# Designs tried in a protein design run: peptides against a protein of PDB entry 3B8E. Part 160

Target 1, 230 residues: chain A of PDB entry 3B8E
Amino acid sequence: PFLIFIIANIPLPLGTVTILCIDLGTDMVPAISLAYEQAESDIMKRQPRNPKTDKLVNEQLISMAYGQIGMIQALGGFFTYFVILAENGFLPIHLLGLRVNWDDRWINDVEDSYGQQWTYEQRKIVEFTCHTPFFVTIVVVQWADLVICKTRRNSVFQQGMKNKILIFGLFEETALAAFLSYCPGMGVALRMYPLKPTWWFCAFPYSLLIFVYDEVRKLIIRRRPGGWVE

## One batch from the design tools (peptide; made by RFdiffusion4, then SolubleMPNN)

Design b1_p23_4_s4 (from b1_p23_4, 19 letters changed)
Fold by OpenDDE base, seed 2:
Structure b1_p23_4_s4 (fold): chain B 230 residues (1-230), chain A 23 residues (1-23)
Amino acid sequence: as target 1 above (230 residues)
Amino acid sequence: ELEEKIKKLLELLKKLLEEALKL
């Protein structure tokens, strides 16, 4: 998110404090819960990796985690961001290069895509209105990410949802997201304004996309062991 | 009253976090 903010020179989609709430708040407990996941049913039938040739973290795993899943997560967040800004009169094309004028408190006549002028205070309200839905979008997408990380090859339907700690993690991250979104004073503390409950559903297509993508990936791995998708 | 207390607490936490990020 921050790289796109710099390169495209758009209004800030997600605040630094909000990023820390994702990395340390919503991701930590779910990640720990994966340590308690049951081993895949075929793990004892797999040949041990060669520690001299086979890296524990390979390019395929990095590509999956950062290049594929992380990209879909970012797209989900940015989709929500662009929808909110478009509903407030700022089309995506108009946002390119707008940051300099957007962040200038002395400019009170920044025009939207329809020629409406926005004061600095109004612009900051819209910006902070984007932070919470972007954050919630990441959390909803993380539901799918956590569930797909349960297994490397087996379908989630084959593995099941027996890990009670993982289930607790899903509820915890959701409760934390709700707390950060709706607790009084979060607008001042975290620059996260309350969101309409309907915005939680904006991320669901991306969560489903990640889930379907990973199930298809795992299906390919099961059918073609040793492929580039593993 | 509770809302005001929560706001004050959150402002304090924000300041502490901002100071911690400067280190």
Scores: peptide ipSAE 0.007, ipTM 0.323, DockQ to the pose 0.016
Fold by OpenDDE base, seed 1:
Structure b1_p23_4_s4 (fold): chain B 230 residues (1-230), chain A 23 residues (1-23)
Amino acid sequence: as target 1 above (230 residues)
Amino acid sequence: ELEEKIKKLLELLKKLLEEALKL
């Protein structure tokens, strides 16, 4: 998110505080829960890692985590961001290069795509209105990420959802997201304004996409071992 | 190639959602 903010020079899609809430709040318990996952049925048939030749974090894992899944998460968040801004009169094309004027508190006549003028305070309300749905979008996409991380090769349908700690993690991150989104005073304390419940559904297609993508990937790996997809 | 297909699918989903939200 922050890289696109700089490169495209758009209004800030996700605030620093919301990033900290992801890193320290919603991600911790789910990540820890993976330590309690049941072993895959074929794990004992795999050769042990050679500590001298095999990296713990390899290029394939980096490509999967950052290059594929992380990019889909970011796209989901940006989709929600662009929709909210478009509903408020700012089309995506108009946002390109707008950051400088957007963040200038002395400019109170920034025009939207329809020629409506926006004061600094009004613009910041719209910006902060984007932060919460972006955050929630990340959490909803993280549901799929957490579930797909249960296994490397087996389908989730083969592995099942027996890890109670993982299930608890899904509820915890969702409850925390709801708390941060709807608790009174969060708009002042964290610049997280309440969102309409309908905004939770904007992330679902991306969550489903990640899930389907990973299941297809795992299916390919099972059918063609040693392929570039592994 | 798979990444490109995913990107295209995401773009399609984006367009569909944009159209759905315009209603």
Scores: peptide ipSAE 0.000, ipTM 0.173, DockQ to the pose 0.047
Fold by OpenDDE base, seed 5:
Structure b1_p23_4_s4 (fold): chain B 230 residues (1-230), chain A 23 residues (1-23)
Amino acid sequence: as target 1 above (230 residues)
Amino acid sequence: ELEEKIKKLLELLKKLLEEALKL
C-alpha cells in the first residue's frame, strides 16, 4: 500500500495505525494458532529437512506469501479504496499525482472528477473513510489465507477444521475488526471511521479467489510432486 | 448517551496518551 502511495502519488489508502492494528491485532492470534494445527496425514512419509541444504524460508514460500497471496490481498484492498473514492467523486485516473494537493492544508479547492471543490477537512474525512474498509478487506481476505496455511500439500477438506484455537482466532480477529470499525470514538482515537456493513462483503470474491487458487495449487502438487509450484 | 460517554472517554484517553508521550 505505502509503496503505491509514493509511486503513484495517490491519497494514502491505508493509515499507519490501521497497519499496526493488522500486524499486532488481527494477525497475531491466527498466526499463533497455526502452531497448534494437527500434522498432515503424510508428514511421516516425507523426508526430514536437511539443515545444510534446505532453507526454512525458501523462494517458493516468499513467492507464495508475497508474490501471489499478498498481491491478491493488495488488489482487494485497492479495489475497495478506488470504489470508495469513486463514490465520492474521485475517479482512479484523477487520483494519480493528486497527493501533493490532497495533503496541502492550504489548498481548499481541490477539484474532483466532476468539478466539485473539496476542502482539506472534507478530503481528510474521505481519506480516513477509506482506511477502515481497506482494513476490513484485509481481515476478510486473511480468513482464507489462514485456512489455506493449515496445510502445505493436503486439501483443507482432507485436513478438516479441527483446530479449535484457529477457529477461536478467526472469531477473535473478526471481533477485533468489528470493534475497531464501529466502537464510538474510534474516528477520533484511531482515525478509523465507521464503514457500511456492505463493505465486509466487498472482499468475499478475493477471499474465495485465494482459497480456490491455493486448493488448485495443492491439487497440482499432489498430482505432480517435485514441480516448481511446490 | 452511552455513545457520547464512550466518545468523551476515548478523547480523554487520547489526550492523556499524547501528554504522556511528551513526557
Scores: peptide ipSAE 0.006, ipTM 0.300, DockQ to the pose 0.014
Fold by OpenDDE base, seed 3:
Structure b1_p23_4_s4 (fold): chain B 230 residues (1-230), chain A 23 residues (1-23)
Amino acid sequence: as target 1 above (230 residues)
Amino acid sequence: ELEEKIKKLLELLKKLLEEALKL
């Protein structure tokens, strides 16, 4: 999110507080829950990791986490962001380079794509209106990410959903996301304005895409061991 | 204040990247 914010000079799509809520709130319990996941049925048939040669975090894991899944998550969030801004009169092309004027509190006549002038306060309301849907989009996509992270090779349908702590984590992150989105005063305290319930569904195609992508990847790994997809 | 500091840091990193890409 921040890379696109910097490169494109667009209004801030995800606030610092919302990022902290993701990193410290919604991600912690799900991540801890993976430590309690049952071993894959074939794990004992694999040779143990060589601690001298095999890194715990390798380039493949970084590529999967940041280069693939993280990019799909970001695309989902940005899609929601651009739709909300477009509904408020700011087309995506008009947002390019707008950040400097957008963040200037002394400029109260920033024009949208239709020539309507926006005060600093009005612009900040629209910006903060984008933060909550972006946050919720990330949480909804994280459901799929957490589920696919249960296994490296086996399908989720083969592994099953037996980890009760993982299930609890999914409910916890969802409940926290709902609390932060709808609790009175969050607009003032966290700059997270209430979300229309319909926006929760905007992330579902991306969650499904991640899930299908990873299941296909795992299927390829099972059919062609030692391939470039491992 | 923290958000402003992060924004300033990110702007600095952007400038450094832009300078590095011009070299």
Scores: peptide ipSAE 0.000, ipTM 0.215, DockQ to the pose 0.041

Design b1_p23_5_s1 (from b1_p23_5, 21 letters changed)
Fold by OpenDDE base, seed 3:
Structure b1_p23_5_s1 (fold): chain B 230 residues (1-230), chain A 23 residues (1-23)
Amino acid sequence: as target 1 above (230 residues)
Amino acid sequence: DKEFEELLKKLEEEIKKARELVK
């Protein structure tokens, strides 16, 4: 999110403190849970055939997997961000390059896509209104991603939710999202304004889509073992 | 930044609980 903020020069979609909450609060416990996940197949219990080459391949696969997951989560968050800003009069195209004027407190006549002028305070309210939904969207998408990452080949329905630590991680990240969204003072301290309950459901279709996509992918892998789709 | 420190403390406690569940 911060990288896109710099590259696209758009208003900040997610605060730095909120990013830290994602990295430390939502990702750490699930990552630990995956490290302690039971081997899905007997193949995973076998020693590597070539320790040097197989280690490199595994590191590349892990790096690619985490990179893809992070990108998918960011896309979900940015979708929510652009929807909220569009509802407030700022179309995505208009946001490109707007950051300089957006963050200047001495400019109180920044125009939206419809010619309405916005004061600095009004702009910051809209910006901070986006932070909480962005974070919540990431959490909701992460539910699906974590469940997907639990299994490489088997369906979620076949493997089940046996890892208690993963379940705890899902609960923890949800509780954190609720805390940051509704606890008094978070708007001032973390620049996260309270979220309407309806926004929790905004990411559900996206999470479902990812889940369905992965189940189809895994189905293909099961039907064609050793395919490039792995 | 007291709120941030409190949040970090809470996160550390949750991580500790998670580690205890793994034992």
Scores: peptide ipSAE 0.000, ipTM 0.234, DockQ to the pose 0.015
Fold by OpenDDE base, seed 4:
Structure b1_p23_5_s1 (fold): chain B 230 residues (1-230), chain A 23 residues (1-23)
Amino acid sequence: as target 1 above (230 residues)
Amino acid sequence: DKEFEELLKKLEEEIKKARELVK
């Protein structure tokens, strides 16, 4: 998310504090939950035929899969960001290169895509309105990510949701998102403006996309045992 | 910054009221 902010010079879609909340609050507990998860029955049974090459290939495949999922997560967040800004008169094309003027306190006549002038305060309100739904979008997408990371080969439907720690992690992420989104004072303290409940649904298509992607990946792995994708 | 924080607080209160009306 931050890289796109720098490259495109768009208004900041996600605040630094919000990023820290994701890293410390939403990623840590799920990661711990995965560490305590019972190994997939198939992973433990197959001794690596060639420990050096198979380990390297598996690490590369895992890194690629997580990288792709991470890109989908970021796209989900940015989608929500662009939707909110578009609803407020800032089309995505207009946001390109706007950061310098957007962040300048002395410029109070920044025009939107329709020629409406925005004061610094008005712009920051809209920006902070984007921070919360971006965060929530990431959390909702992380639900799917966490669930799919449970298995490498087996479908989620085959393995089931038996890990209580995983369920707790999902609950904690959701509770944190709700707290940050709806607790009074979070708009001032964390630059996270209160979220409309409807924005929670903006992430669901991306969560579904992650599930579909993972199921397709796993299906390919199952159909081509010993392939380069394993 | 203080005026902006006050504005955000007011807006937060208005959103809260709006949410209560929609429920």
Scores: peptide ipSAE 0.013, ipTM 0.364, DockQ to the pose 0.011; fails the geometry check
Fold by OpenDDE base, seed 2:
Structure b1_p23_5_s1 (fold): chain B 230 residues (1-230), chain A 23 residues (1-23)
Amino acid sequence: as target 1 above (230 residues)
Amino acid sequence: DKEFEELLKKLEEEIKKARELVK
């Protein structure tokens, strides 16, 4: 998120401290849960053709999976960010290059996409309003990601949810999200203003979409082994 | 508005310090 902030020169969607909380707090338990997930029966049955190359391929595949999770989370967060800003009059295209003026305290007439002028204080309020929903979106997307990452080829329905650690991780990250969203002082400490309960549902369609996409992907992989979708 | 601006300024300073600590 911070890299995109720098490259696109958009208003900061998520505070640095909040990002650290995600990386160190939210992602740890899920990562552990994935480590303890039972290997797919097909993975265990595959005899290594070449132990050296197969290990390298497996490590590469794991690293790619983690990279993909991060990208999906970022996409979900940015989706929510852009929705909130659009609802407040700032279309995504208008945000490009706006950071310089956005962060300037002396400019109190930044125009939105509809010509409405925004004071510095108003801009900061809307910026900070994005932080909590962005975080919550990441958590909600992470629910789907955790479920998806349990299996590479098998459907979630085939593998089941037997991992108690995963279930615990889901509850933990949800509790953390609730804490950060509603605990007094988080607006000051993390620039996370309290979130209306309705915003929790904003990420659900996205999570559902990812879930459906992954199930379709897995279905294709099962039907067409060795295809480009792998 | 002034009180809010002062609060924001303080927050920005604290965040700046926090960023320096994370480096």
Scores: peptide ipSAE 0.012, ipTM 0.339, DockQ to the pose 0.013; fails the geometry check
Fold by OpenDDE base, seed 5:
Structure b1_p23_5_s1 (fold): chain B 230 residues (1-230), chain A 23 residues (1-23)
Amino acid sequence: as target 1 above (230 residues)
Amino acid sequence: DKEFEELLKKLEEEIKKARELVK
């Protein structure tokens, strides 16, 4: 997210505190859950015929899968960001290169795509309005990520939702998202303004996309055992 | 919840101060 912010020179889509909440609050429990599941899976896995090669291949494949899922998460967040700004009069094309003027407190006449002038305060309100939906989008997409990461080869339908740690992680992420989105004072404290409940549903297509992607990936792995997609 | 909110507020204030110092 930060790299796209620098390259595209767009207004900041996600605040530092929000990033910290994602890294510490939402990503840590899933990572722990996955570490425990991997440990359980490794205990259940028959000794790899070649422990060194099979471990390296497995680590590379996990890294690629997480990288692809992370990319879909980022795309979902940016989609939400662009939708919010477009609803407020800033089309995506107009946002390119706008950051310098956007962040300048002395410029109070930044024009949107429709010729409306925005004061610095108004722009910052819109910017901060994007932070919460971006965060919530990531959390909702992470629901799908957590569900799919349980099994590397088996369908979610085969393994079920038996992992109590995963369920706990989902509740913790959701509770944190609700707290940050709706707790009084978070708009001032964290620059996270209250989110309309409808924005929780904006991430669902991306969660579905991740789910479909993983099921297709697992289907390919099952049909071609030992392939590069493992 | 209040303690967490206060902690987050303090953290944000510290981040703000840090950003002001870098600026």
Scores: peptide ipSAE 0.000, ipTM 0.261, DockQ to the pose 0.014; fails the geometry check

Design b1_p23_5_s2 (from b1_p23_5, 21 letters changed)
Fold by OpenDDE base, seed 3:
Structure b1_p23_5_s2 (fold): chain B 230 residues (1-230), chain A 23 residues (1-23)
Amino acid sequence: as target 1 above (230 residues)
Amino acid sequence: DEEEKKLLEELEKQILKAKELVK
C-alpha cells in the first residue's frame, strides 16, 4: 500500500503506525501458525530429492505466495479507500498527483472533482477517515487468505480448522481491528477515526471471492494432479 | 521523528527476521 502511495502521489491511505500494526499484529501470529501447521500428509511423505534446490524452490514459492496475498490485500484496501474518497467528492483520477497540495497546510482551497474547496483540516479528516476502513478491509481479507493458506490441495471443509494458533490469530487481528476502530483517542494517537459498522462488510465480497477462487483452484488440482495450477 | 524512524526501521527488520524464521 505504501508503494502505491509513493508511485501515484495520492493522499496517504494508511498511516505508518497502522502498517506496523498490520505487520506485527495481523501477519505474525498467522505466519507462525502456518509454520507449525502440519503439512498435508501427502507433501511431507516426499523426501526432498535435493535439499538445497528444494529448499530454494520452497522459499521462492512461499515468498511469491506472501507477495501475492499482500497485493490482493492491498487492492482490497485501496478499493475501500477510493470508494470513501469518491463519496467525499474526490474521484480516483483527481487524486493522482494531488498529494503535494493535499499535505500543504497553507493551501486551504484544494478543489475536489466537483469544484468544492476543501480546507487543510477537512482534507485531513477525510484522509484519516480512510485509514480505519483500509485497515479493517485488510483484516477481513486476511481471514480468507489465512484459511486458504492452510491447505494446498484439500478444501478447508475437508481439513477443518484444527490449528488453534491460527484461530487465535484470527481473533487477535479482529480484536485489534475493533480496538483501533472504536477505542477513544485513536483518532488523535493513530490518526484512525471511528468506523461505521457498515464498513466492516465492504470487504466481505472480496473475501468470499478469494475463498471461492481458491476452492475452485483446489478442486481443479484434485481433479488434475500435476497440472500447471499447482 | 528521526528516532521514531529508526525505531520503525528496527521493528521492520525484526519483523522481517521473524517472518524468515517462520518461513
Scores: peptide ipSAE 0.000, ipTM 0.191, DockQ to the pose 0.018
Fold by OpenDDE base, seed 2:
Formats: structure tokens, C-alpha cells, sequence
Structure b1_p23_5_s2 (fold): chain B 230 residues (1-230), chain A 23 residues (1-23)
């Protein structure tokens, strides 16, 4: 997220402290749960071939899975960010290169995509309004990712929801999201303004899409073992 | 901004350590 912010020169979609809360608070428990579930589903069922090669393959698989999850989460967050900004008059194309003027407190006439002028305070309100939905979107996407990443090849319906740690992780991250979104003082501390309950549902279509995509991917892997989709 | 940057750097270091402990 921060790299895209620097490269695209767009308004900051998520505060640094909030990013840290995601990395430490929301990603740690899911990561542990996924590590245990992958070990159970893919590693323990494989006959030990070569312990050195199997360890390397597992480390690569875990690294790739976490890297992909992180990218999907970022995409989901950015989707919500762009939706909110578009609803407030800033189309994605217009946001490119806008950061310099956006962050300048002395410029009070930044134009949106429709020619409406925005004061510095108004821009910062919109920016901070994006932080909470961005975070919540990441959590909602994590629900799907945790369910998806249970198995590399098996359908979620085939593997089931047997991992108690995964279930606990889902509740923990949801509780954290609710706390950060609705606890008084989070707007000042984390620049996260309170979220309307309707925004929790903004990520659901995206989560459904990635769920369907992954089920299709897994179906292809089952039908064509050793394909490029692995 | 400098204090925030220092806090961020410290938090990033803690995150990195935490991630290493979970690996």
C-alpha cells in the first residue's frame, strides 16, 4: 500500500499506524492458523520424500501464499478506497499525481473530477474516512483468504472448518476491526473515523469474487495436476 | 512528522521481529 502511494502519488489510503495494526494484529493470527492448516492438509499427507526438499517446498509455498494474500488484501483495500473517493467526486485517474496538492494545507481549492473545490480540511476528512473502510475491507478479504488458503488443491467444502485456530482468528480480527472502527478516540489516535455499518458489506462482492476464483483455480489444479496455475 | 517517522521505524522493527518469531 505504501509503495503504491509513493509511486502513484495518490492520497494516503491508510495511515502508517493502521498499517502496523494490520501487519501485527490482523495478519499474525491468520498466518499462524494458515501455517497449521497447511501443515495438516498438504504436508502431513504427503509421504516424506526428501526432508530437505520438502522443507524448501513448504517454505516456498507458505511464502507464496502469504505474498499472494497480501496482494489480494491490498487490492481489496484499494478497491474500497477508490470507491469512497469516487463517491466523493475523485475518480481514480484524477487521484494520480494529486498528493502534492492534496497534502498542501495552503491549497484550499483542489478540484475534484467534477470541478468542485475542496479545502484542506475537507480533503483530510475524506482521506481519514477512507482509512477505516480500507482496514475493514482487509479484514473482510482476510475472511475469504483464510477460508481459501485452508488447502492448496481441495475445495473449502471438502476440507471443512475443522481448524479451531482459524475460527478463533476470524473472530479476533473481526473484533479488532470493530474496536478500531467504533472505539472512541480512534479517529485521533489512528486517523480512523467511525465506519457506517453499510461499508462492511462493500468488500463482500470482492471476497465472493476471490472465493469463486480460487475454487475455479483449485478445480483446474485437480483436473490438471502440474499446470501453470499451481 | 519526525517523531511519527521514528515511531513508525520502531514499530516496523517490532513487526519484523514479531514476524520472525512466528516463522
Amino acid sequence: as target 1 above (230 residues)
Amino acid sequence: DEEEKKLLEELEKQILKAKELVK
Scores: peptide ipSAE 0.000, ipTM 0.224, DockQ to the pose 0.018
Fold by OpenDDE base, seed 5:
Structure b1_p23_5_s2 (fold): chain B 230 residues (1-230), chain A 23 residues (1-23)
Amino acid sequence: as target 1 above (230 residues)
Amino acid sequence: DEEEKKLLEELEKQILKAKELVK
């Protein structure tokens, strides 16, 4: 997210506080839950034919899958960001290169895509309005990510949701998202303005996409053991 | 590589559909 912000010179879509909350708050418990989750009986039962090469391949494949999921998460967040800004009069094309003028306190006449002038304060309100939905989008997408990461090869429908720690992690991240989104004073303290409940649903298509992606990936792995997709 | 490419294309299509649903 930060790299795209720099390259595109768009207004900041995700605040530093939200990033910290994701990295330290939402990802930690789920990561622990996955670490303690009983490794797929199939992964442990398959003695690696070559422990050195098979471990390396598996680590690379895991990293690639997580990378792809991370890209989908980022796309979901940016989509939410662009929708909010578009609803406020800033079309995505207009945002390109706008950062310099956007962040300038002395420019109070930044025009949107429709010729409406925005003061610095108004722009910052809109910017901060994007932070919370972006965060919430990531959390909602992470629901799917956490569920699919339970298994490497088996379908979620086969393994089920038996991990109580994972359920706790999902609850914690959701509670944190709700707290940051709706607690009074968060707009001032954390630059996270209240989120309309409807924005929680904006991430659902991306969560579904992650589920579909992972199920398809797992299906391919099951049908072609030893392929590059493992 | 070919299956991965097909998967990516399908994902792109699904992303587009998802974007339409969120509108």
Scores: peptide ipSAE 0.000, ipTM 0.169, DockQ to the pose 0.063
Fold by OpenDDE base, seed 4:
Structure b1_p23_5_s2 (fold): chain B 230 residues (1-230), chain A 23 residues (1-23)
Amino acid sequence: as target 1 above (230 residues)
Amino acid sequence: DEEEKKLLEELEKQILKAKELVK
C-alpha cells in the first residue's frame, strides 16, 4: 500500500501506525495459526516430514499467506480508499499526482474532480476518514484470505474449520479493528476516525469474490494436477 | 507532533460538528 502511495503520488491511504497495527496486531495470531494448521488430507497421506530438515509449514503455504494475502489485502484496502474519495468528489484518476498539493498546508484551493475547492483541513479530514475503513477492509478481506490459505488443493468445504487457533485469530483481529475504529481517542492517536457501520460491508463483496475465485482455482487444480494454475 | 495533535483535535471537532449537521 505504501509503495503505491509513493509511486502514484496519491494522498496517504493508511497511516504508518495503522500499518504496524496490521502487521503486528492482526497478522501475528493468524500467522501462528497457520503454523499449527492441520495438514490437508492429501498431505497427511504423504510420508512424515523430517522435522529437522522440513519446515513445519510448507513454503508454498507461507508464500500464499504472506504474498497472496498481502496483495489481496492491499487491493481491497485501495478499493475502499478509492470509493471513499470518489464519494467525496475525488475520482481515482484525479488523485494521481495530487499528493504534493494535497499535503501542502498553504494550498487551500485544491480542486476535486468536479471543481470544488478543498481546504487543507477538509482534505485531511477526508484523508483520515479513509484510514479506518482501509484498515477494516484489510481485516475483512483477511478473513477470507486466511480461510483460503489454510488449504492448497482441498476446498474449504472439504477441509473444514478445524483450527481453533485460526478462529481465535479471526476474532482477535476483528476485536482489534472494532477497538481501533470506535475507541475514543483513536482519531488523535492513530488518525483513525470513527467508522460508519456501512463500511464494514464494503469489503464483503471483495472477500466473496476472492473466495469464489480460490475455490474455482482449487477445483481446477484437483481436476488438472500439475497444471500451471497450481 | 504537538502541532499534528492540535490539528487532529481540531479536525475531530470539525467532524463532530459536521456529523451533527448531517443528522
Scores: peptide ipSAE 0.016, ipTM 0.455, DockQ to the pose 0.010; fails the geometry check

